# Ledger of designs, part 186: peptides against a protein of PDB entry 4PN1

Target 1, 261 residues: chain A of PDB entry 4PN1
Amino acid sequence: KIEMNFLNKPIVPDTTKVISNFLTHYLITEPVEHVEIEAKLGTLIDLETQNRFEFPVMNETILNPEFNLRTRFESDMTASEHKYLNEFLNQAFRDSQKPGRLPFAYKHTKQVDLFYETEDNSRDKIRVSKNQSDNQVLACVKKRRVADLFLYCPNDAFDIRISISDELPVSMPSGNQQPSLTRLKDRVGYVHQEIKIDLTKTTQNDPVYDTTERHELEVEFGNIADLRDRAQKAKDGMEAPLFRRVQLFMDNVRILRREHS

## One batch from the design tools (peptide; made by RFdiffusion4, then SolubleMPNN)

Design b1_p26_6_s1 (from b1_p26_6, 9 letters changed)
Fold by OpenDDE base, seed 4:
Structure b1_p26_6_s1 (fold): chain B 261 residues (1-261), chain A 26 residues (1-26)
Amino acid sequence: as target 1 above (261 residues)
Amino acid sequence: SSYSKWIPEDKRNELILATEDPSIVF
């Protein structure tokens, strides 16, 4: 018989604990009402060198947000990397349809995002999302970035930003308002065990700059109510359900950030 | 500091804080 360790009990990695605490704060302690929690694949850029950040660590490391490391996060990848990940996820989807597996759900969405200035001249804009095919309104929200947690991943193709946002539902802008920005999104969404993985190609026409195209991959908690319940239980002393959910989320992120063309 | 918010109260006294918080806008 083999035991897990000398206590023969599960042990939780520090990464899981730190992320769990981060999430618990904004789910329970200072609760964000309409919370979105996502991890984006990208690159930590050193502001001094404009190259990928180098930190004297040898593995996945959560950066301490209390220190100004003079970095920026670029949530973008090459078209080839994005294509590779799409093919990878398509294969994962197909494999999950086989007997004995939990299947992925799949959705392809083409939408246009219209951004409007707020009356109070807030930094946060109102985003109206519409389906490109029938112009149906999908959402009208004011999104505020609440907090970020950065993971430096020296052994992988991508670094990670975990973001907490508040997506406040708001009324549609007045009919006389014009959008300050329009953005086209071609999104392929995969859902497995209520973890959502989105590949998004974004096209933006800028009046000052040339048309820009971005390729993003994000991993999102698809069941916030369940996550909040788990976080509450963690606050009440039962941490295991939250840790398990965070571990699942992070394992999916870890799989994806290792893949590259 | 922002990080101190995420740490359980009993562990907050163990944190070494930086003098300057980074901007999340970067």
Scores: peptide ipSAE 0.013, ipTM 0.338, DockQ to the pose 0.122
Fold by OpenDDE base, seed 3:
Structure b1_p26_6_s1 (fold): chain B 261 residues (1-261), chain A 26 residues (1-26)
Amino acid sequence: as target 1 above (261 residues)
Amino acid sequence: SSYSKWIPEDKRNELILATEDPSIVF
């Protein structure tokens, strides 16, 4: 009989451990109340060259945030890449409906996001999301970016940003206020094992940028309560449930970022 | 720093050293 290693026990990759520690901090140690945890596909750009960042590593690598690497992250892809991923996910959806599989759920949404300045002129804007068809309010939040973790992926088409955000529910802006920015979102959403995968086409009139459309792919933890429970167990010495959930999340991300390699 | 606080305690000293001398890897 073949054994998996000389201990015949599973081993956890360092990537899983590092990400798990990152998540545990913002779930348990310094908890974010209305936490959103997502990974975006994109490109790490070297600010000096304006090209994709180059680093002397040969595989997926979490970048140490203690180092200023003079990079920016662009969460965008081409329309053709976005279309390909849509077709890929549609096929994955169909295959998951077969006997013996866990099925995807699917939802297509079109919404408009209206951004408002706060009365105190704070940098954080209020976002009102409405259904594009009937103008019904879906959400009113103030989103704050708390932390980012970047993965450089030299063998894949995309790099990854894992973000911790605080989505604070807030009251609707005064009826006399005009939005400072309007953004249209066409979103195709897939859910598998409570991991959300969203393909979003965003249309925005930006006077600074030539492109009015952005194509994004996001992977999000769909069950934060469960994730927080797993993180608490990890803090208490039982790490396996958290590691398994993080591994699942990252495997989904890895599948998606490799399709255009 | 903003991120050193979530690093496991057993790795903090190594990170400090690495930050002081970027040529050191671990």
Scores: peptide ipSAE 0.043, ipTM 0.500, DockQ to the pose 0.147
Fold by OpenDDE base, seed 1:
Structure b1_p26_6_s1 (fold): chain B 261 residues (1-261), chain A 26 residues (1-26)
Amino acid sequence: as target 1 above (261 residues)
Amino acid sequence: SSYSKWIPEDKRNELILATEDPSIVF
């Protein structure tokens, strides 16, 4: 008795379209081999004022990376905000276990990240991640940031950075090499419909500076192979599967960035 | 990275799906 619109066809939100094209580029057009795709909650900071930037927009806006806006992105939040999000996700986890729902999976990990300089003196460091309890090596990678897409969200608690990274598995550093940086991570991870949501508390010790603690929330595509398949189909003229997956991802991000204590 | 390189010119103004998919919410 009702129609979606005057064409009675689904319309793609512009945000979904833009992000889908961004992802398709780094999945298919100029493919990153060991691609990681994540969104981080944080704040776009004006480099002049050191406060949150004020763009002349009234809602969620993808910023054009071709413009130098003299901003930086801070992926940190307060301990209170982080705690609230943890409680919120715990409740969402519990609610998802009810009959008729798709359940969350949950994992709690504590790891230490050791950063090493590369032999080629590249900017990219080798990261060795170890389990804090048994010192088992979890990963040894060289992570390169490939691209970022920023969303300014004036009506929400957080702005968003969507990042494309290349996480290349590499050999362990030489046994005589000392780490240039050590970072402790306490991470709680939630997975729903192959979308990963991680809350991470990071502690960094500096011999000169006091211990620094950071609180981060990231949302990641948990099935890159499926996403790449959807992106390929989009290039071949079938865009709907990709748009659906991107919309799901962004709706989860939107839920999280709106939450505050 | 360049914004313009992500979006094919012929697709830049196409916002309506060719197939009906009620899972797309706008």
Scores: peptide ipSAE 0.036, ipTM 0.446, DockQ to the pose 0.174
Fold by OpenDDE base, seed 2:
Order: C-alpha cells, then structure tokens, then sequence
Structure b1_p26_6_s1 (fold): chain B 261 residues (1-261), chain A 26 residues (1-26)
C-alpha cells in the first residue's frame, strides 16, 4: 500500500492556506456585508519597464502586500486570447454534459452599466445595471474595492488578481443626474460546482476620454453563504472544508491561466 | 495600506519586522 507521506495525512499547500486566511479575514474577522470575491486573469506589469513583471521565483507566487513591488495589474487580454478561452470553455461545457460528469450551466447576458457620482463626492460611484434588450434595471449598487491579492504566475499565460469587493445596494440616482461613465458588457458565463467563470467584453464610453474596450476573464465564488460558513468553521479550528473550496477555486483558475492561443 | 491584519497572529509580527513601510501593489 502506498501512503501519501510519512505521516500518511493530507497536507495543505501554502497557496491554499494564504488565500484561505485572506478570505477568512474579509468573510469573518472584518466581514464585508455584500462581499464579492473574484479572480481576474491579467498581467502584472513592472511600472519601471512596462513589461510583464519579473520576480526571482519559478512558480505561482502570492505577492506579499507589505512590499512595494512597483507593479500594476492589467485585467485584460487580447481578443484572440479571449476567443480561445471562450472556445476552450465551450468544449469544457460540452464535455461536462457527458454521463458521469457534473454539468456546466451556461448563460449569455448583455447589460449596460451606468455610473453616477455620489453627492458626497466619494470615490465610489453608484452603478446602475440594465439589460441592453429591454432596459430593465438589474441592480443599483455602490461597489467598493476592499482588498486585492496578487499572484505572479511566471509559467502561465496570465497572472491573477483576487479581489474582495463590497457591492452595497443603494437608491437610484436622481432623475436629473447624468452618468459620468457608461459600460456595455457582453458576458458569457459558465457555472460549475458553484464556481462562476465569466468572459466579458466591455466597451466603455467616457464623455471625457476615448472609448475603450477590454476582454476579461473572471472566476468568482458563486456561493458566498457557503464560503462564509466554511470560513467560520476554519476560524473555529476546522479548516478542511474551506481549504477544499479554495483548492477547487484555485484549480479552476490554474486551468484557465495556462490556456492561450 | 497594509494587509498585516489578515495574517495569522503567529506570523504577523514576523512579517511586520520583515517590512519597513507596508504598501500594496495596484
């Protein structure tokens, strides 16, 4: 019989532990009420060279947030890369429909996000989301970025930003207000085991700046209540359920960040 | 900003000592 190690007990990778601790803080210790937790694929850019960041590590590495590494994160990819990932996920969707597998769910949505300034001139804008087809209001929220955790992935096509956000429901802006920013979102979404994977083409119309287009891939925890429950258990000394969920999330992220056209 | 607050207590002091000025990557 083969044993997994000299203790014959499971061990948890450092990446899983670090991310779990990060999430536990914003789920339990200083809980974000309307928390959104997502990973975006992109590129860590060295501010000095404007090239992809080069750090003296050889594998997936969580960057220490206490160090000023002089980087920015570009949550974007080429249209070709985005198309490739779409095709890849479509194939994964098809394969998951086979007997013995857990199936993906799929949804295609088109929405417009209208951003409004707040009366208090806060940095956070009010976002009104509407369906493009019928202009039905989907949400009116104030999204606040709470924290970021960056993963440098030198062996993969993309680096990763894990973000904690607070999406606070708020009242609709007054009818006299004009949006300061408009974003058109064309999103194809996949859900597997309550992990959401979204490919989004965003067209941003700014009255001051030129129109910009972005191609983004996001991986999100689809069941925050369950995740919070797992985090609470971890805080209480039972870490395994949280570690398993974080491992699942990260494995999906790892699959995606390795794919390229 | 500093993320030292989410570090487990047994590791927090070590991390703080390893850094001079806490910052974030953005």
Amino acid sequence: as target 1 above (261 residues)
Amino acid sequence: SSYSKWIPEDKRNELILATEDPSIVF
Scores: peptide ipSAE 0.046, ipTM 0.495, DockQ to the pose 0.116; fails the geometry check

Design b1_p26_6_s2 (from b1_p26_6, 10 letters changed)
Fold by OpenDDE base, seed 2:
Structure b1_p26_6_s2 (fold): chain B 261 residues (1-261), chain A 26 residues (1-26)
Amino acid sequence: as target 1 above (261 residues)
Amino acid sequence: SSYSKWIPKDKRNSLILATEDDSVVF
């Protein structure tokens, strides 16, 4: 007989605990009402070298936000990397349709995001999302970034940013207001066990930004109500359901960040 | 920092074990 450890009890990895605590804060302690929780694949860039930072660690590491690490996060990848991940996810989708598996759902969307300034000249813009084909309004929101948690992943192709955002539904801008920014999004979405994986090509004609096209991969918690329930249970002393959900999320992220062409 | 508020200091380095009923197999 083999036991898992000398206590013969499962333990929770510290990464899972730290992330769970981070999420619990913005789900329960200081709850964000219209919370979005996503992980983006990207690169932690050293501000001095403009190259990927090399921290003196050998594995996946949550960066302490209280330290000035002199980094920025670039939530982008090459077209080749993005294509590879798309092919990888397509294969994963096909394999999940086999008997005995839980299937992926798939959706392809093309949308335009129109950004409007607020009357109060607030830093946050109103985003109106429309379907590119028929101009149907998909959403009108004010999205505010609340918090970020960065994971340095020295053994993988990508580093990770986990973001907490508030996506507040708002009224449409006045008919006389012009968008300050327009973004075209081509998004391929995969859903597995209520975890959303989105590959997005974003085109932006902005004279201020050098990059006109961005390739992003995002992993999002698709069931916030369930996650909030799990976080509440964790706050009440039953942590296992939250840890299991966070572990599932992170395992999906770990799979994706390891894939490279 | 803005993040210090979410860290449960008393549990920072605690070993959390799953119970048999709440087995978290990773």
Scores: peptide ipSAE 0.054, ipTM 0.621, DockQ to the pose 0.160
Fold by OpenDDE base, seed 4:
Structure b1_p26_6_s2 (fold): chain B 261 residues (1-261), chain A 26 residues (1-26)
Amino acid sequence: as target 1 above (261 residues)
Amino acid sequence: SSYSKWIPKDKRNSLILATEDDSVVF
C-alpha cells in the first residue's frame, strides 16, 4: 500500500494558499463590491533591459508585491501564438463534447468599447461596451484596478498577472460627451466548469499613432457569487472548497501558458 | 505592505492540511 506522505494526508501547495489568501482579502476582508478576478497571459519585462525579466528561480513563483522589481507586464502575444491558442482551445472544446466529459460552452462576440473621461477628472474612465452589430449597450462601467499578483514562469511561454478589479456600474455619459478612446474587440469565449477563457483581438485607432492590434488571453472566475461563498467559508475556517476552486483555476492557467507555436 | 494584509500573522508559517478529497495534483 502506498501513502501520499508520512502523514498520509494531502497538503495544500503554497501557490494555492497564497492565491486563496489574496482572493479572500478582496472578496471578504476588504470586499470589492463588483469584483472581477482574471488572469492574463503575458510577459514580465525588465524596465532596465526591456527583455523578459530574469529572476533567480527555476519554476513558477509568485512575486512579492512589496518589492519594486522595476518591471512592467505586457498582456500581449504574437498573432501566431494567439492563433495557436485558439486552435488548441477549439480542439479542447471538441474533445469536451464527447460522452463522459463536461462540455465547454462557446461564444463569439464582437464589441466596441468607448472610453469617457469622468467629470471629477479621476484616473478611472467610464467604459461603455456595445455590440458591434446592433449597437446595443452591453455594459456601462467604471473599472478600477484594485490589486495585482504576478507569477513569474521561467519554464513556460508566458508569465501571469492575476488582477482584482472593481467594475462599478455607472450611468451613461451625457450625450454631449465624446469618447476619448475607442477599441474594437473580437472575442471568442470558452467556459468550462464556470471558468471563462477569453481570446481577444483588440484593435485601437489612435489619432496620432498607427492602428495597433493586441492579442490577449484571459482566464476569469465565471461564478463570483460561488467564489465569494467559498472565500467566506475559508474565512470561517473551512478552506477546502476555496482551495479546490483556486486549484482548478490555476490548472487551466498552467495548461494555457505552456502552449506556444 | 500588501502581503501583510492577506495573511494573518498567526497563519503565515502554518502548514495547511487538506482532506483526502482535496488532494491536488500538478
Scores: peptide ipSAE 0.033, ipTM 0.572, DockQ to the pose 0.171; fails the geometry check
Fold by OpenDDE base, seed 1:
Structure b1_p26_6_s2 (fold): chain B 261 residues (1-261), chain A 26 residues (1-26)
Amino acid sequence: as target 1 above (261 residues)
Amino acid sequence: SSYSKWIPKDKRNSLILATEDDSVVF
């Protein structure tokens, strides 16, 4: 018989604790009402070299937001990387349909996002999302980025940004208002144990610049109410449920960031 | 945002999950 450790109990990685504290803050301490919590795969770029930044660490590392590291995060990846991840997730989907497994759910959506300036000239834009096939309005929101947490992952294909956003439902812009930006989104979504994994191809048409295409992968907490409950329990001294959910989330992220063509 | 805002005031350093919880190694 083998035991996990000398206590024979599951141990919490320090990364899990730090992320759990970060989430607890924006779920409970300074709660965001219409919260979205997602991790994006991407690259931490050195602003001076425009290459991937090199930190003096050898493994997954949460960067302290109190330090200005002169970096930016780019959530884009190559078409080849994105295709590989899509094939990988398709296989994972198929394997999860087998007896004895928890199945993935799958959804494919094509939408148009229209961005409008706000009447108050705030930095936040109104996003109207429409279905490409019938122009049905899917959502009208004002999204505000509340906080970011960056993970440098030197051994993997991608670095990670975990973002807290406030996605406020708002009324439709006036009919005479023109969008400042239009984006086409082709999104393939997978859901497993209430964790959403989205592969998105975004096409942006600019009248001045050439059409640009971006490829993104995001992992999102699909049950915010449950996560908030777990965070409240953690605040009240029962941390295990939150740690377990964060561990699950991060393990899914870790699987994805290691996959590359 | 400041990291210091997220640190619990009681500085609890719980390292162990409940016995009913398990981690998966990939």
Scores: peptide ipSAE 0.049, ipTM 0.624, DockQ to the pose 0.147
Fold by OpenDDE base, seed 3:
Formats: C-alpha cells, sequence, structure tokens
Structure b1_p26_6_s2 (fold): chain B 261 residues (1-261), chain A 26 residues (1-26)
C-alpha cells in the first residue's frame, strides 16, 4: 500500500499555520468584539509602476506586514470576470444539489448603503443599509478596519486580502442628517459549509465623475462563534479544528482566484 | 509593529503533524 510520506502522517500546510495565528490574535488574544473576517479577490498594485506587483516568488505567498512594499490593494475585477465567476458558482450550486453532496444555499439581495459623517468628524462613517425594494433598515453600523493580511498569488488571476473588521452597531443618524455617499449593492450570495461567497456589484453616483461600477468577490467566515471556539481550542493546544476550518476557507478562495474569463 | 504580536515565532515553524481527519498535504 502506498504511504503519504516516510512517517505515514499528514502534514499541516505552512500557509494554514500563519493564517490561523493571524485569526487567533484578533479572535482571542486581542479580541475584536463584532468581528467580520473576509477574503477579497483583487490585485496588489505597485505604487511606483501602477501595475500588478511583482515579487521574486513562484507561488502563493503571505506578505510579511513588517515590510512596506509600497503597494495598494484593488478589490475590483472586470464585468466579464465577475460574470464568469457568477456562472461558475451557479454551476457549483447546481452540482451541490445532487445526492451525496452538501448543498449550497443561495440568496440574492439588493440593498442601498447610506454613509453618514459622525458628529465628531471621525474617519469612520456610519453605514445604514436598507433593502432597495421596501426601504427597510437592514443594519446600522460603524465599520473599522482592524488588520489586513495580503497573499500574493503570481500563478492566479487574483491576489487576496484577508481583512479583519469591527462592525460596531450604532444608533441611526438624526433625521435631519443627509448622507454624504450612497451606494447601490446587487449581491448574489452562496453559502457552503458556513463559508459565504458573495458576488457584489456596487453602483455609486458621483456628481463629478459620473456613475461608477465596482465588481467584487468576497469569501467570509459565516460562523464566527464556531471560529472563535476553534481559535480558543488552538490557544489551549488543540490546533486541528482551527487548521481544518482555515484550510477549508482557503481552498474555497484558491478555487475562486484561479477562475477567470 | 502592530503585527509582530501574532507573527509565528521559531517554535511555530517546526514540523506539525496533523491527524487523519485534518485537512492535509500529501
Amino acid sequence: as target 1 above (261 residues)
Amino acid sequence: SSYSKWIPKDKRNSLILATEDDSVVF
């Protein structure tokens, strides 16, 4: 019988360890209370060349945050790439409904996000999300970006930003306050094994630069309580449950970043 | 830096074997 290696024991990928430690820090060590953890597909742009960043590595690489690489991350793709991914996920959804598979759940949402300045003119805006059809309030939050982890993926169509955010629930702005920005979001959401995959088309009206459209793909941990439990177990010396969950998340990200039109 | 607290230390760079039920590399 063939063995997997000379120890005949499975090995945890190094990427899984690094990401698991990153998540554990903001889940347990310095915990974010209302944490959102997502990966966005996009492109690392070299600020000097304004082209995709080039680094002397040949595979998926987590960039060390201690180094200023003079990059920005663009969380956008073309309409054709976005359409292709939508068709791909629709097929994956259909295939998952077959006997012997775990099914996807599907949800299509259309919402409007209204951004308001804070009374103290703080950097973080209040976001009020409403259902586009009936104007019902879905959420009112102040979102703070806590940390980013970047993966440079030279062999794939997209680079990855894993972000940790704090979504603080806040009271609605005063009735006399006008929004500083309005965005329309058309979101197609897929959920498989509590991993959320969202394709979002965002439309923004700018009085100077006309209407702009952005196409985003996000992969999110859909069960933060479970993830936090796994991270706590990892801190207590049982790392396997966290590693398995991170590996699942990253495998979904890896599938998606390789797909393009 | 802000990230130095969670960056894996040398002890975390050692070989870590998974169980049969873990997601693994073969």
Scores: peptide ipSAE 0.057, ipTM 0.624, DockQ to the pose 0.183

Design b1_p26_6_s3 (from b1_p26_6, 12 letters changed)
Fold by OpenDDE base, seed 1:
Structure b1_p26_6_s3 (fold): chain B 261 residues (1-261), chain A 26 residues (1-26)
Amino acid sequence: as target 1 above (261 residues)
Amino acid sequence: SEYSKWIPEEKRNEIILATRDDSVVF
């Protein structure tokens, strides 16, 4: 007979515990009403060197948010890296359609996001999202970033930012208001076990500045109600369901950040 | 601080806290 360990019980990695506690806070303790929880692949950049941040660690490490590390996070990658990840996910999609597997869902969307200043001169902008083909309004929201958790990943091509956001539905801006920013989004979305994986090519048009292009990959919790339920159970002393869900999420993130062209 | 509030009480004393400047997020 073989056992898992000397307790013969699953062990929970510290990364899972820390992230679970982080999520529990913004799901239960100080609950965000219209919460979005996503991880973005990108690069932690040292503000002093403008190069990728270096820290004396040898593996995936959650950075302590209480330290002033003098970093910024750039949620971007090269077109080549983005293309590679798209091909990788397409293959994963195909493989998941085979008998005995849980299938991916797939969706390709093209939208335009229009950003408007708020009447109260708030730092938060109103985002109007429209379908690029027929200009139909898909959403009008005010998105507020609530919290970030950064993972430094020295062995992988990308670092990770896990973000908690509040996406508040709001009324449309006045008809005479001009957008301060326009973003064209070409998004390929994959869903597996209620975890969303999105590859997005964004073209940003600013009336004053030059057009910029960005390539992003994000992983999002697709079932917030279930996640909130799991977090509540964790607060009530039953942590295993939350840990399992966070582990699944992080394993998907880990797969993606290890892939490179 | 902004983030120390979600750290479980049993672990707070084990975590070094300092003044934090928020990272620029792109």
Scores: peptide ipSAE 0.037, ipTM 0.481, DockQ to the pose 0.134
Fold by OpenDDE base, seed 4:
Structure b1_p26_6_s3 (fold): chain B 261 residues (1-261), chain A 26 residues (1-26)
Amino acid sequence: as target 1 above (261 residues)
Amino acid sequence: SEYSKWIPEEKRNEIILATRDDSVVF
């Protein structure tokens, strides 16, 4: 007989607790109404060196947001890295279709995002997303970044930003308004156990700036209602369901951030 | 502080936080 530890009870990693507390705050304590919670793979860049940030730690570490680390986060990767991850996820998809596994769902979408200035001239733009093929409106939202939590991952190919956003549904801009920015998105989406993994190639056409291309990988909680319920239970003293969900989320993130070409 | 904001109530009195200027976030 083998026991888990000297208490023979599950133990929760500190990372899971910290992230769970972070999420609980914006789900329950100071609730974001139309919350989106996602992790992006990218790189913490040291502003002084312009190289990947180096911190005196040897493993995955949540950075304290109260400290000015003089960093920026690039939610980007090379085309080759992105391709590798796509192939990796395609294989994972295929393997999940086998008997005894929970299958991935797969969807490939191409959309155009049109960004419009708001009446209040806020930094938050209205985003209208349309399907490229039929020009049908998929969404019209005003997205506000509420909070970020950064994970420095010195042993992996990528660092992580976990973001809380408010995606407020808003009315369509008037027909006489011109978009200030247009983005073409080619997205391959994978869903497993209500966790969404999106590979997105974004081409941004700016009328003032040069065209930019970005390759992103995002991991998102696909069932916010369930997550909110779990967070509420955690606030009420039953933390295990939230911890399990956060652990699942982070394990998926950990798998992905270790993969590279 | 932003960090202290989401610290569980039961731990708030035990945690000493050092704060500095916010990092540049992109």
Scores: peptide ipSAE 0.036, ipTM 0.465, DockQ to the pose 0.117
Fold by OpenDDE base, seed 5:
Structure b1_p26_6_s3 (fold): chain B 261 residues (1-261), chain A 26 residues (1-26)
Amino acid sequence: as target 1 above (261 residues)
Amino acid sequence: SEYSKWIPEEKRNEIILATRDDSVVF
């Protein structure tokens, strides 16, 4: 008989533990009420060189947030990379429809995001999302970035930012208020085992970055209630359910960040 | 610290201890 190790028990990767602790904090310890947890593919840029960050590590590495590494994260990719990932996910979708597999769900959405300044001059803007086809309001939220965790991935095409956000539902801005920014989003969404994978093409006037178009890929936990339950169990000493979910999430991220054109 | 507040104290201590080379082989 073959055993998986000398304990014959699953071993948890260190990355899984670190991320699990990160998530547990914002799910349980200092809980974010309307939490959104997503990983974006992108590039860690060294502010000194303006090139991709280089660190003396040979594999996926969570950067310690206590250290100022003089980096910025660019959540963007080329159109060709984005197209490749779209084709890749389309194939994965097709393959998942085969007997014996768990199928992907698929959704294509085109929306417009209207950003409004808050009356209290808070740093957070109100985002009104509308469907482009019928102008129906999809959401009205105030999104606050709570925390980020960065993964440097030297062997892959992309680095990763895992973000905790508070997406607070708010009332619609007054009819007299004009949006400060308008963003068009063309989003292709895939869901597998309650992990959401979104390819998004955004079009906007960006005076800061001088970019009118962006191509993003994000991976999101689709069932926050379940994740919170798992995190609570982990806090109570039963870590396995949380570790399994985080491992699943990270494996999906790892698959995607290895793909390139 | 503010940035490490999400790491349990016991885990931080474990990590610190684990980074030490306290072993010798004869």
Scores: peptide ipSAE 0.034, ipTM 0.474, DockQ to the pose 0.134
Fold by OpenDDE base, seed 3:
Structure b1_p26_6_s3 (fold): chain B 261 residues (1-261), chain A 26 residues (1-26)
Amino acid sequence: as target 1 above (261 residues)
Amino acid sequence: SEYSKWIPEEKRNEIILATRDDSVVF
């Protein structure tokens, strides 16, 4: 006879607890109304060396935000890595269509994001997203970054930034305003169990710095209402539903951050 | 700090204690 441990009870990984507490704060305690919660794959860069940050840990580690580690996060990867991940996710999509599996949903979108300055000259810009094919307006929002949580992953290809953002719907800019910035986005989206995985290629034209292309992979909670409900239950003493959802999210992130060309 | 507000108080205290006292209870 085998038991899972000396208590014969499930135990929750500490990473799951820490992330759950982080999310609960911005879902329930100081709630963000139009919350977006995403994890981006990228690299923690040491500002002193301009290389990947080195920390004396041997596994996935949530960095304490109270410590100034003199780092920046670069949410970018090579075109080759991005292509590899796309192929990987395509295969995962195909495999999920088999009997006995929960299927992925798939969507390919091409949009243009137009950024406008606000009348009050605030730092927050208005983003108008349009479909590239017909210029149909998809969204008009002011996005504010509320909080970040960084995971250093020494054994994997990528580090992780989990971010909380507030996406406030706003009215369209006046017709006389010109965009200060334009970005083209080619996005391939995969959804599995309400977790969204997006591969995004962003093209930005700059008159001074030429055309730049960025390749990003993000993982997002697709059902915020459910997540908020789970977080509320956690505050009320029932933590298991939240822990399960956070663990699912992180397991998907862990799969992806290990993959590269 | 802006980020410490979501950290459980018990955990903050543990960090403080760990920096001051290496006492171990078996």
Scores: peptide ipSAE 0.031, ipTM 0.502, DockQ to the pose 0.129

